Peptides against a protein of PDB entry 3V4L. Designs and how they scored, part 28

Target 1, 386 residues: chain A of PDB entry 3V4L
Amino acid sequence: GQPLAKDKVALLIGNMSYWEHPKLKAPLVDVYELTNLLRQLDFKVVSLLDLTEYEMCNAVDEFLLLLDKGVYGLLYYAGHGYENFGNSFMVPVDAPNPYRSENCLCVQNILKLMQEKETGLNVFLLDMCRKRNDYDDTIPILDALKVTANIVFGYATCQGAEAFEIQHSGLANGIFMKFLKDRLLEDKKITVLLDEVAEDMGKCHLTKGRQALEIRSSLSEKRALTDPVQGAPCSAEALVRNLQWAKAHELPESMCLKFQCGVHIQLGFAAEFSNVMIIYTSIVHKPPEIIMCDAYVTDFPLDLDIDPKHANKGTPEETGSYLVSKDLPKHCLYTRLSSLQKLKEHLIFTVCLSYQYSGLEDTVEEKQEVNVGKPLIAKLDMHRGL

## One batch from the design tools (peptide; aimed at target 1 G81)

Design b2_p14_5 (made by RFdiffusion4)
Pose (drawn by RFdiffusion4):
Structure b2_p14_5 (pose): chain A 386 residues (1-386), chain P 14 residues (1-14)
Amino acid sequence: as target 1 above (386 residues)
Amino acid sequence: HSTELVSRYSHPSS
């Protein structure tokens, strides 16, 4: 009568800043939006931006670790894609020009690994182009799929076609997400809902005849993204899964820093994506003997490769964050730490204080080191092992 | 302000 979900887990990857290929803009916004919608449908969501081939492989491994028998698994990719010989490929940011299947992730490979885990539902939302990579000589000769009647594909475009994004100077949106976001929360069967999305997508003027949604499904059960999760977890296996999930969305505690000069610096942290964290520095207290002072953040782990133009900015928007000043506490210095999947080490940076005493010209520098551990996805140790 | 429709095709080349 009523189909049930043991759990609902999602992996969303949005690649924008390609090294050898045109950079995209809508992936960040689309990924942010799909996480919020999928969380309302009670999904364990992993949101990641600008992953290399190696990094993309690890995200799949962490996602597979969160899938067991009866778990609804969902994969959303927004970035560069190509389709050769019946296989779909997602292109990582580190991809060379020209690139091959070896440089890329085959979706079919990911699907087989999910079937090995006995998942109740396999949903794939591929928001990418589907043309031939004429330079790809290799044909993977993949093994046949087990007939499981739970595979669902939401291709943003058809084979040999292109998926489009509107790059309006402001926000920038993807076409698939413009029509998906208004319908995703419906209690319809996943295949029916995706078809209703395909109708509204045909009413699109910007993309008519260039992009159409393609649905491929084997699903023989009235399963939906709104189906309920098996109430009380109470199983030992179910508990290990909730810990593994909470292990990736841990944010440092908003600490207060005391300086030898009697100045207080409030240090705040904000989550944007599992890959993205925002730090803010507020000067909470200073003694009367000091009037001039500015707090600035430096000495980040080189693995993160933090550009100076994204750090110590008056507002969060100036760092490139999707989060706005109404979401983040007012008046601090905001700094954006994207690329946490690159942190093998523990997070150590210096909160540097440049200040001046009453009646003196000289400028005094007080540096204090801060170790915040492994925030968010860095806690998963994706680089662990030999 | 400008608005453009952009493909997510990678444009591979030698």

Design b2_p14_5_s1 (made by RFdiffusion4, then SolubleMPNN; from b2_p14_5, 10 letters changed)
Fold by OpenDDE base, seed 1:
Structure b2_p14_5_s1 (fold): chain B 386 residues (1-386), chain A 14 residues (1-14)
Amino acid sequence: as target 1 above (386 residues)
Amino acid sequence: MEEKLVSTDPELSL
């Protein structure tokens, strides 16, 4: 019979805003496009941008809690990375220069933990460099992996080689995602799908002799990303997994705020990623005696590190939100919260209405505090260890 | 504009 997945879970990490290393661009688009494709494949997707070492560890731990017997697990990483002695290291955004294995996440350690969950399929898609880090002399003594015959690695590049992004005047994919996205929905064994992606990449004049996909597989079964999820969640573990995933994707409900002057504001929320939310405000009712009014959001929790210069923009694009702007209401003020993983408390902020009456020169302000609870990934208590 | 590849290797930016 066709293999069935008990469930399908993906963790996608895109690191681009490094502190001590060159900034990347492709991870933003690559994580977003891959998220949308994996959702069409009935994956439960957690998508995270710009994680510290601690935040990456917690994201992996939460991902491992979603894994169980016969579950398909997919880990995608786009960012800086290296390979020493056949071990792949993902570099967090807070990694020092130079970084070492102690500052990075070892993919083979994650694989060991995934094998303990008796997963149905383990897929790693690593869009990172695979050069040796000469500043890290650590020889990791890894325990022998179990023979599970269900592992697939897609490396964006060959051993000891670099991965590349396309520098274009706009949003562009990394090289791996550029070709992967065109085939990802195909009903094929995952290794056959990746072989076709490798052939497409090999035909490209830009990548020929610079970057080639490497596939490592022990996959003995005909498993595909298209494999159907087995039936209604009948186990307690499947219900817990569904609830945990739902929590990581729960947006605040849209609110209608009423001010004493009679102005009504719609406050809305949109997810760009599991840790990135757009807040938008719109004036839905204004008394005729009020000639001008604007609705600003302010007084955010300090943990979110929101620069007021980047808040309350007239377009989503001015906040750095180029991907979800089509789905947002027009004629709002927009604020991007890019670090929801850092939120320890409830998201409490102030909506400030500034307005002017006809025939008065002075602006009047009214303020209302808003509590929206823990949005998206902030419901996963990723910070419970500090 | 010609599509240009940029390495994601942090060492190439030194």
Scores: peptide ipSAE 0.289, ipTM 0.785, DockQ to the pose 0.514
OpenDDE base, seeds 2, 3, 4, 5: peptide ipSAE 0.281, 0.267, 0.267, 0.281; ipTM 0.781, 0.777, 0.773, 0.780

Design b2_p14_5_s2 (made by RFdiffusion4, then SolubleMPNN; from b2_p14_5, 10 letters changed)
Fold by OpenDDE base, seed 1:
Structure b2_p14_5_s2 (fold): chain B 386 residues (1-386), chain A 14 residues (1-14)
Amino acid sequence: as target 1 above (386 residues)
Amino acid sequence: MEVKLVSTDPELSE
């Protein structure tokens, strides 16, 4: 019979906004497009941008809690990285310059932990450089991996080589995702799918002799990303996994705020990623005696590091949100919360209505505090160790 | 428009 997945879980990490290293662009688009494709494949996807070392460790730990016997696990990473002695290191955004193995996440350590979960399939898609880091002389003594015959690595580049992004005047994919996205939905053994992606990349004149996909596999079975999920959750663990995933994707409900002046504001929420949310405000009712009014959001938790200069924009694009702007209502003020993983408490903020009456020169302000609980990834309490 | 490939290697961005 066709192989069945007990469930399908993916963790996607895109690091771009490095503190001590060059900023990237492709991971934004790559994580977003891959998230949408994996959702069509019935994956439970957690998508995270710009994680610190601590936040990456916690995201991996939470991902490992979703893994169990016969579950398909997929880890995608796009960002800076290196390879020493056949060990792949993902570089967090807070990594020092130079970085070392102690500042980075070893993919082979994650694989060891995934093997302990008796997973049905382990897929690693690593969109990072594979050059040696000459500042890291650490020879990791890794324990021997178990022979599980269910591992697939897709490396965006060859050993000792670089991965590239396409710099164009707009949003563009990395080279790997550009070709992967066109085939990802195909009902093929995952190694065969990746071989076809490698052939497509090899035909590209831009990457010829600069970047080539490397596939490393021990996969003995005909497993595909299209393999159906086994029916109704028959175990307590499957129910817990479904609830944990649902928590990481639960948006706050839209609110209608009523001010004393008779103005009504719609407050809405949209997910861009599991750790990135757009807040939008719109005036849905205005008394005729009020000639002008605007609804601003302010007083965010300090943990979110919200710059007021980037809040309350007339377009999603002015917040840095280019991907979900089509699905957002028009004629709002928009604020992008890009670090929801940092939220330790409930998301409490102020909605400030500034308005003017006909025939009065002075602006009037009314304020309402709003508590929306813990949105999206903030429900996983990834900070419980600090 | 020239499509430029840019390395994601931090050492080559100098």
Scores: peptide ipSAE 0.217, ipTM 0.749, DockQ to the pose 0.519
OpenDDE base, seeds 2, 3, 4, 5: peptide ipSAE 0.213, 0.207, 0.178, 0.209; ipTM 0.746, 0.754, 0.735, 0.751

Design b2_p14_5_s3 (made by RFdiffusion4, then SolubleMPNN; from b2_p14_5, 11 letters changed)
Fold by OpenDDE base, seed 1:
Structure b2_p14_5_s3 (fold): chain B 386 residues (1-386), chain A 14 residues (1-14)
Amino acid sequence: as target 1 above (386 residues)
Amino acid sequence: MEIKIVSTDPELSL
């Protein structure tokens, strides 16, 4: 019979906003597009941007809690990286310059932990450089991996080579994702799918002799990303996994705020990623005696590091949100919360209504505090160790 | 549109 997945879980990490390293652009689009494709494949997807070392460790630990016997696990990473002695290191955004193995996440260590979960399939898609880091002389003594015959690595580039993004005047994919996205939904063995992606990349005049996909596999079975999920969650573990994933994707409910002046505001929420949320405000009712009114959001938790200069924008694009702007209501003020993983407490903030009455020169302000609980990834309490 | 891999810009090396 066709192989069945007990469940399908993916962790996607895109690091771009490095502190001590060159900034990237492609991971934003790549993580977003891959998230949408994996959701069509019935994956439970956690998508995270711009993680510190600590946040990456916690994201991997939470991902490993979703893994169990016969579950398909997929890890995608886009960002800076290196390869020493056949070990791949993902570089967090807070990594020092130069970085070392102690500042980075070893993919082979994650694989070891995935093998302990008796997973049905382990897929790693690594959109990172594979150059040696000459500042890291650490020879990791890794324990021998178990022979599970269910591992697939897709490396965006060859051993010792660089991976590249495309400079375009707009949003563009990295080279790997550009070709991967066109085939990802195909009902093929995952190694055959990646071989076809490698052929497509090899036909591109831009990548020829610069970047080539490398596939490393021990996969003995005909497993595909299209393999159906085994029916209704019949185990307590499957119910827990479904609840944990649902928590990481639960948006706050839209609110209607009523001010004393008779103005009504709609407050809405949209997910861009598991750690990135857009807040939007709109005036839904205004008394005729009020000639002008605006609804600003302010007084966010300090943990979110929100610059007020980037809050309350007239378009999603002015917040840096280019991907979900089509699905958002028009004629709002928009604020992008890009670091929800940092939220230790409930998301409490102030909605400030500024308004003017007909025939009065002075502006009046009314304020309401709003508590929306822990949105999205903030429900996983990834900070429980600090 | 010619996609240019600007392989010379360290900002484009992943």
Scores: peptide ipSAE 0.022, ipTM 0.621, DockQ to the pose 0.234
OpenDDE base, seeds 2, 3, 4, 5: peptide ipSAE 0.027, 0.020, 0.021, 0.019; ipTM 0.618, 0.609, 0.611, 0.574; seeds 2, 3 fail the geometry check

Design b2_p14_5_s4 (made by RFdiffusion4, then SolubleMPNN; from b2_p14_5, 10 letters changed)
Fold by OpenDDE base, seed 3:
Structure b2_p14_5_s4 (fold): chain B 386 residues (1-386), chain A 14 residues (1-14)
Amino acid sequence: as target 1 above (386 residues)
Amino acid sequence: SETKIVSTDPELSE
């Protein structure tokens, strides 16, 4: 019969905003495009940008909680990385310069933990450099991996080589994602699909002789990302997993705020990623005696590191949100919360209405506090150990 | 705007 997945779970991490290293651009679009494709493939996708070491560890731990016998697990990483002695290290955004294995996540350690879950398929897609880090002489003594015959690595580049991004008009795609996205929905064995992606990369004039995909696989079965999920979750564990994933993707409901002056504000929320949310405000009702009014969001939790200079923009693009702007209402003020993983408490903030009456020179302000609970990934309490 | 191909290598991104 056709192989069935018990469930399909993906963790996508895109690190760009490094503290001590060059900033990247491609991971933004790459994680977003891959998220949308994997959702079409019935994957439960957690998509995270700009994680610290601690946040990456917790994201992996939460991902591992979603894994069980016969579940398909996919880990995608785009960011800085290195490969020492055949071990792949993902570099967190807070990694020191130089970074070492102690500051990084070893992919083979994650694979070991996935094998303990008796997963049906383990896919790693690593869009990072694979150069040796000469500042890290540690030889990780990894325990012998189990012979599970269900492992696929897609390395965006060859061993010891660099990965590249294609920048155009301020956006970038990784070379790997550029070709992967065109084939990812194909009903093919994952190793065959990746081999076709490798051929496409090899034919492109931009990538030929610059970057080549490496496929490492022990996959003995015909498994595809298109493999259907087994029907209704019958186990208590499957129900818990579904609830946990749903919790991590729950947006706050849109709110209608009413001010004393008679102005009504619509407050809305949109997910860009599991840890990135756009807040938008729009004036839905204004008394005629009020000539001008704006609704600003302010007083965010300090844990979110929201710079007020980047809040309350007239376009999503001015916040750095280029991906979801088509799905957002027009004529709002937009604020991008890019670090929802850092939220320890409920998201409480102030909506400040600034307005002017006809014939009065002075601006009046009214404020309303809003509690939207824990949005998206903040429901997982990824920082419970801090 | 010209299409640029940029390395993601931290050592070459200077």
Scores: peptide ipSAE 0.240, ipTM 0.782, DockQ to the pose 0.494
OpenDDE base, seeds 1, 2, 4, 5: peptide ipSAE 0.191, 0.194, 0.178, 0.203; ipTM 0.759, 0.755, 0.748, 0.756

Design b2_p14_6 (made by RFdiffusion4)
Pose (drawn by RFdiffusion4):
Structure b2_p14_6 (pose): chain A 386 residues (1-386), chain P 14 residues (1-14)
Amino acid sequence: as target 1 above (386 residues)
Amino acid sequence: SSSELVSRYSHPSS
């Protein structure tokens, strides 16, 4: 009568800043939006931006680790894609020009690994172009799929076609997400809902005849993204899964820093994506003997490659964050730490204090080191092992 | 302010 989910897990990857290929803009916004919608449907969501080939492979491994028998697994990719010889490929940021299947992730490979885990539902939302990479000489000769009647595909466009994004100078949106976001929360069967999305997508003027949604499904059960999760987890295997999930969305505690000069610096942290964290520095207290002082953040791990233009900015928007000043506490210095999947080490940076005493010209510098451990996805140790 | 419809095609080339 009623189909049930052991758990609902989602992996969302949005690639924008390609090294050898045109940079995209809507992936960040679309990924942010799909996480919020999928969380309302009670999904364990992993949100990641600008992953290399190696980094992409690890995200799949962490996602597969969160899938077991009866778990609904969902994969959303927004970025560059190509389709050769019946296989769909997601292109990582590190991809060379020209690129091949070896440089890319085959969705079919990911699907087989999910079937090996006995998942109740396999949903793929590929928000990418589907043309031929004429430079791809290799044909993967992949093994046949087990007939499991739970595979669902939400291609943003058809084979040989392009998926489009509206790059309006402001926010920038994807076409698939414009029509998906207004319908995702419906209690319809996943295939029915995706077809209703395909109808509204045809009413699109910007994309008519260039992009159409393609649905491919084997699903023989009235399964939906709104189906309930098996109430009390109470199983030992179910507990290990919830810990593995909580291990990736840990944020450092908002600490207060005391300086030898009697100045207090409040240090705050905000989550944007599993890959993205925002630090803010507020000067909470200073003694009367000091009037002039500015707190600034430096000496980040070189693995992260933090650009100075994204750090120590008056507002979060100036760092490139999707989060706005109404979401983040007012008046601090905001700094954006994207690319946490690059952190093998522990997070250590210096909160540097530049200050001046009453009646003196000289400028005094007090540097204090801060170790915040492995925030968010860095805690998963994606670089672990030999 | 400007607005454009942009493909997510990679434009591979030698």

Design b2_p14_6_s1 (made by RFdiffusion4, then SolubleMPNN; from b2_p14_6, 11 letters changed)
Fold by OpenDDE base, seed 5:
Order: C-alpha cells, then structure tokens, then sequence
Structure b2_p14_6_s1 (fold): chain B 386 residues (1-386), chain A 14 residues (1-14)
C-alpha cells in the first residue's frame, strides 16, 4: 500500500537579524514560501523568525513534543551556521562574535531526540554555511545515534563550503530554496526529489561550481512529503498534538470597537509567521459631525519591543510586511508584532481614537483597552523554562 | 537588475 504518515509536523527557523553578525535577507522569503508549500502537503507548520539561543531551544523542544511514532518530522533552518567534526551548528541571533558550540544548537543532538520519538521520517533541510569554525575547538561527545533507516539530510552546500543568497532589487530566495520550491510538491521519494534539486542547482549557470546540494540519507523505504496523513486522530497523543498545533496558530477574533462619540473601529489580526502578527484598524462608521478621525494602537507590552515609529503605518510594507500585504484589507493602519515568542502575559494594548468635531479646533481622544489573550506562538509560553 | 550572489559566511560578508 502507499505509505502513511501518522501526522506531518514541520519547524521552520529563519535567522536574519543577528546582533553581532552580518544580517541576512533570504530567510524571510524562504521560510514564508516553504511554509505555504508544506501546508499544501498537509504539514502542521510552525514558522519562526529571528530566535535567540533560548528561544531556539524552546522551539525545538515544542517541536519534539509534536513528534511521535510514525510522525513525519521536518526541520528547516536558514541562517548562519558552521560544521565542526561532522556536527552541524545553527547560530542564534544573539550569538556572540566569535560564536562557539555552547552558543549554538547542534543538529545531531536534535536528530538523537527525534530518533527517540520513533518518527516515520526525519528530514533536515539546512540552508547554512558548512565551513569549520576555527574559534570552536570543542569536540561534542555525541552519544551513539540509533541505527535508523528514516533520516534524510539536505545540506544546501557541500562540507567545508559556503551557502549563498541572491540579492537583487527585491525579495529573493536563497540558492537552495530557489530550486527546492519548484520540486517540493512532486510525488517522489524525498531522496529522489532532493537529487533532482541537486541536478537543477548543478545545471544553473549562477550556482554551478559555487554551491552544490549534499544529500545524506539512511532512507531504505519509499517515503515522500506527499505521503497522506492517516485520517482521524487514532490516539489521545494525536489529539493532543493537533490541539497543541491549533493553539500555536490561533489568531484573535476580529473585533468591532464602539466609542462614545459613535465612531466604530474594526480591529483585525493576520499571521505572517507563527511569531509575527499584523494588527490592522479601520474606521467602519463615523458620525457626520466628526470631520477627522484616526485610530491608533499603543501601550503594547514592553517585552515585545515595539518601536512606535514603525507602528500605525498606512501600508503593510511600511511595517516591514512585504509577503502578506496582498491578503490584508486595504485602507487600514497597520502594526507588525515581530517577536510574539517574547510575550509572557496576555497581549493587552490600547486603541486610541483621535477625532475632531465640525466647528471645533481641538482634537478629542477616546481610549479602549483590548485584551486578545495569547496569540499564535505566544500560547506555547516559550519563555517558561521547560 | 544586477543579481548579486552573497555568501552567508559571516567572515566573508565584510
């Protein structure tokens, strides 16, 4: 029969906004496009941008809680990285310069933990450099990995080589994602699909002799990303997994706020990533005696580090939201919350209505506090040490 | 539009 996945779960991490290292651009587009493709493949996708070491550890731990016997697990990482002694290290955004193994996440340690879950397939897609870090002389004592025939690594580059991004006047993919996205939906064994991606990279004049995909696999079975999920949740664990994923993707409901002056504001929410939400406000009713009226969001929790200069913009693009702007309502004010993983408590903020009456020079303000609970990834309480 | 290919290696992006 066709192989079945018990479930399909993916964690996608894109690190770009490094503190002590050069900023990247491609991970934004790469994580977004891969998220949309994996959703078409019936994956439960958590997509996270710009994680600290602590936040990356917690994201991996939460991902591992979604894994179980016969589940397909996919980890994608785009960012800085290195490879020492056959161990791959993902570099968090808060990593010092120089970084070492103690500041980074070892992929082989994650693989060990995934093997303990008896997963049906483990896919690692690593879009990072694989150069040696000469500032790290530590040899990780890895416990012996279990002999399993269900592991696939797609390394965006060869051992000891660099990964590259394409920079042009707009948004662009990394080299690996540029070719991967064109084939990812194909009903093929995952190692055959990745081999075709490697051939496409090898034929392209931009990438030939610069970057080559390396595939490492123990996969003895025909497993594909297109393999259907086993129907209804057959276990209590599958139900818990489905509920946990649903919590991490729950947006606040759209609200209609009514002010004393008779102005009505629509407050709406959109997800760009699991840790990135856009708030938008629009005036849906205004009394004729009010000539000017604006609705601003303010008083966000300090943990979110919201710069007021980037809040309440007339376009999504002015907030740094270039990917979801087509799917947002027009003629709003937009605010992008890019660090929802940092939210410890409920998202409470103020909607401030500023307005002017006909024949009065003075502006009037009315305020309403809004509590939307914990949106998206903030429901996982990634700040509570496990 | 010139397509630049840039390394993601932090040591070469200076």
Amino acid sequence: as target 1 above (386 residues)
Amino acid sequence: METKIVSTDPELSE
Scores: peptide ipSAE 0.192, ipTM 0.747, DockQ to the pose 0.499
OpenDDE base, seeds 1, 2, 3, 4: peptide ipSAE 0.150, 0.081, 0.041, 0.061; ipTM 0.736, 0.747, 0.663, 0.730; seed 3 fails the geometry check

Design b2_p14_6_s2 (made by RFdiffusion4, then SolubleMPNN; from b2_p14_6, 9 letters changed)
Fold by OpenDDE base, seed 2:
Structure b2_p14_6_s2 (fold): chain B 386 residues (1-386), chain A 14 residues (1-14)
Amino acid sequence: as target 1 above (386 residues)
Amino acid sequence: SSTEIVSTDPELTL
């Protein structure tokens, strides 16, 4: 019969805004495009940008809670990384310069924990450099892995080599994602799909002799990312998993705010990633006596580190939101919240209406506080250990 | 437009 997945879960991490290291660009587009493709494949996808060491550990722990017997697990990482002694290390955005294994997440440790869950398939897609870090002489004592015939590694590059991104005038993919995205929806064994991606990279004049995909697999069964999920969740554990994922992807409902002057504002929310949300405001009703009015958002929680200079923009692109701009309503003011994982409390903020009456020179202000609860990933309480 | 291919090597610059 066709293989069935008990469920399909993916964690996608894109680190780009490093503190002590060169900033990247490709992880933004790569995580977004891969998220949309994996959703078409019925994956439960958690997509996270710019995680600290602590936030990456918690994201992996929450991902491991979603794994169980016969579940397909996919981990994608795009960012800085290294490989020492055959161990792959993902570099958090807060990693010091130089970084060491103690500042980084070891992929083989994550694999060990995934094997304990009796997963149906384990896929690792590592879009990072695989050079040795000469500042880290630590030999990790890895515990012996269980012999499971269900592991696939797709490394964006060869051992000891660099991974590359494509810089254009605008948004562009990393080299690996550029070829992976064209084949990811194919109903093929995952190792055959990745081998075709490797051939496409090898034929391209831009990538030939610069970057080559390495496939490492123990996969004995014909498993594909297209394999259907087994029907309605019959177990309490499957219901809990579905509820946890749904909580991490629930947007606040759109609100209609009514001010004393008779102005009505629509407040709306859009997800760019599991930890990135756009807030937008629009004037939906204005009395004729009011000649001008604008609706600003302010007084955000300090944990979100929102610069007011980047809030309340006339376009999504001016906030740094290039990907979801087409799906947003026009003629709003836009604010991008890029660090929802840092939110300890409810998202409470102020909507400030500034307006002018016909024949009065003075600007009038009205304010309303809005509580939208914990949006998206903030529902997982990733900070409960601090 | 010239496609530039840039390494994602952090270059451990001391």
Scores: peptide ipSAE 0.218, ipTM 0.745, DockQ to the pose 0.736
OpenDDE base, seeds 1, 3, 4, 5: peptide ipSAE 0.218, 0.210, 0.204, 0.215; ipTM 0.746, 0.742, 0.741, 0.743

Design b2_p14_6_s3 (made by RFdiffusion4, then SolubleMPNN; from b2_p14_6, 8 letters changed)
Fold by OpenDDE base, seed 3:
Structure b2_p14_6_s3 (fold): chain B 386 residues (1-386), chain A 14 residues (1-14)
Amino acid sequence: as target 1 above (386 residues)
Amino acid sequence: SSTEVVSTDPNLSL
């Protein structure tokens, strides 16, 4: 019979905005495209951009809480990384220069923890460089992995080689994701699917002789990402997992704010990623005596590090949101919250209405405080311990 | 616009 997954869970991390290292571009689109594909495959996807070491550790811990016997676990990482002694290290955005293993997440340690969960399948997709870090001489003493015969690594590049991104018109895609996305929905054993992706990379003129996919697998069973999830969650653990994932993906409800001047504002929320939300404001009613009015958001929690210069943009693209702009209402002011994992408290902010009456030169302001609770990933309290 | 293929290696930019 076709294998069944007890559940399917994916953690996708894209690190781009490094503090002490060159900035990347591809992880933005790659995490987004992969998220949408894995959702079509009935994966519970947590998608996170620009994580610190601590935030990455907590993201992995929360991911591991979603894993259990027969669950399919997929970890995708796009960012800087290195490989020392056959161990892969994912580099957080706050990693020092030079970084060491103590500043990075070891993928093989995550695999060990996944094996303790008795997972049905462990897939690692690593879109990172695999060059040796000569500043890290640490020889990891790893315990022997269990023989679970359910492990697949897809490395975007060969051992000791670089990963590349394809930049076009200000956007970039990783070379690996460019080919993976075209096949990811195919009902094939995951190792066969990845082998076909490797062939496609090898045929492309952009990638031929530059980057090649490496597949490492112990997968003895015919498991696919298309394998159906077992029916209704019969266990308390499966219910808890579903609830925990649902909490991490709950958007605030859209609000209609009414100001004393008679202006009505629609306040709406959209998820770009599990830690990235767009707030948008639109004027839905304006009295005729008000000639001009603008509704802007301000007074965000300091933990979010929101620069007011990047808030209240006339387009989603001006906020750095290129991916969800088609699904957003038009003619709004847009603010992108890119660090929801830092939010310790409720998301409280001010909606300020600036307006002018016909025949008055002075602008009037009205303000309303809005509490939307903890949106998306902020419900997981990924900052717990800072 | 030309399609550019850029390395993600942090050490090539130093």
Scores: peptide ipSAE 0.258, ipTM 0.777, DockQ to the pose 0.538
OpenDDE base, seeds 1, 2, 4, 5: peptide ipSAE 0.211, 0.223, 0.207, 0.223; ipTM 0.751, 0.758, 0.749, 0.758

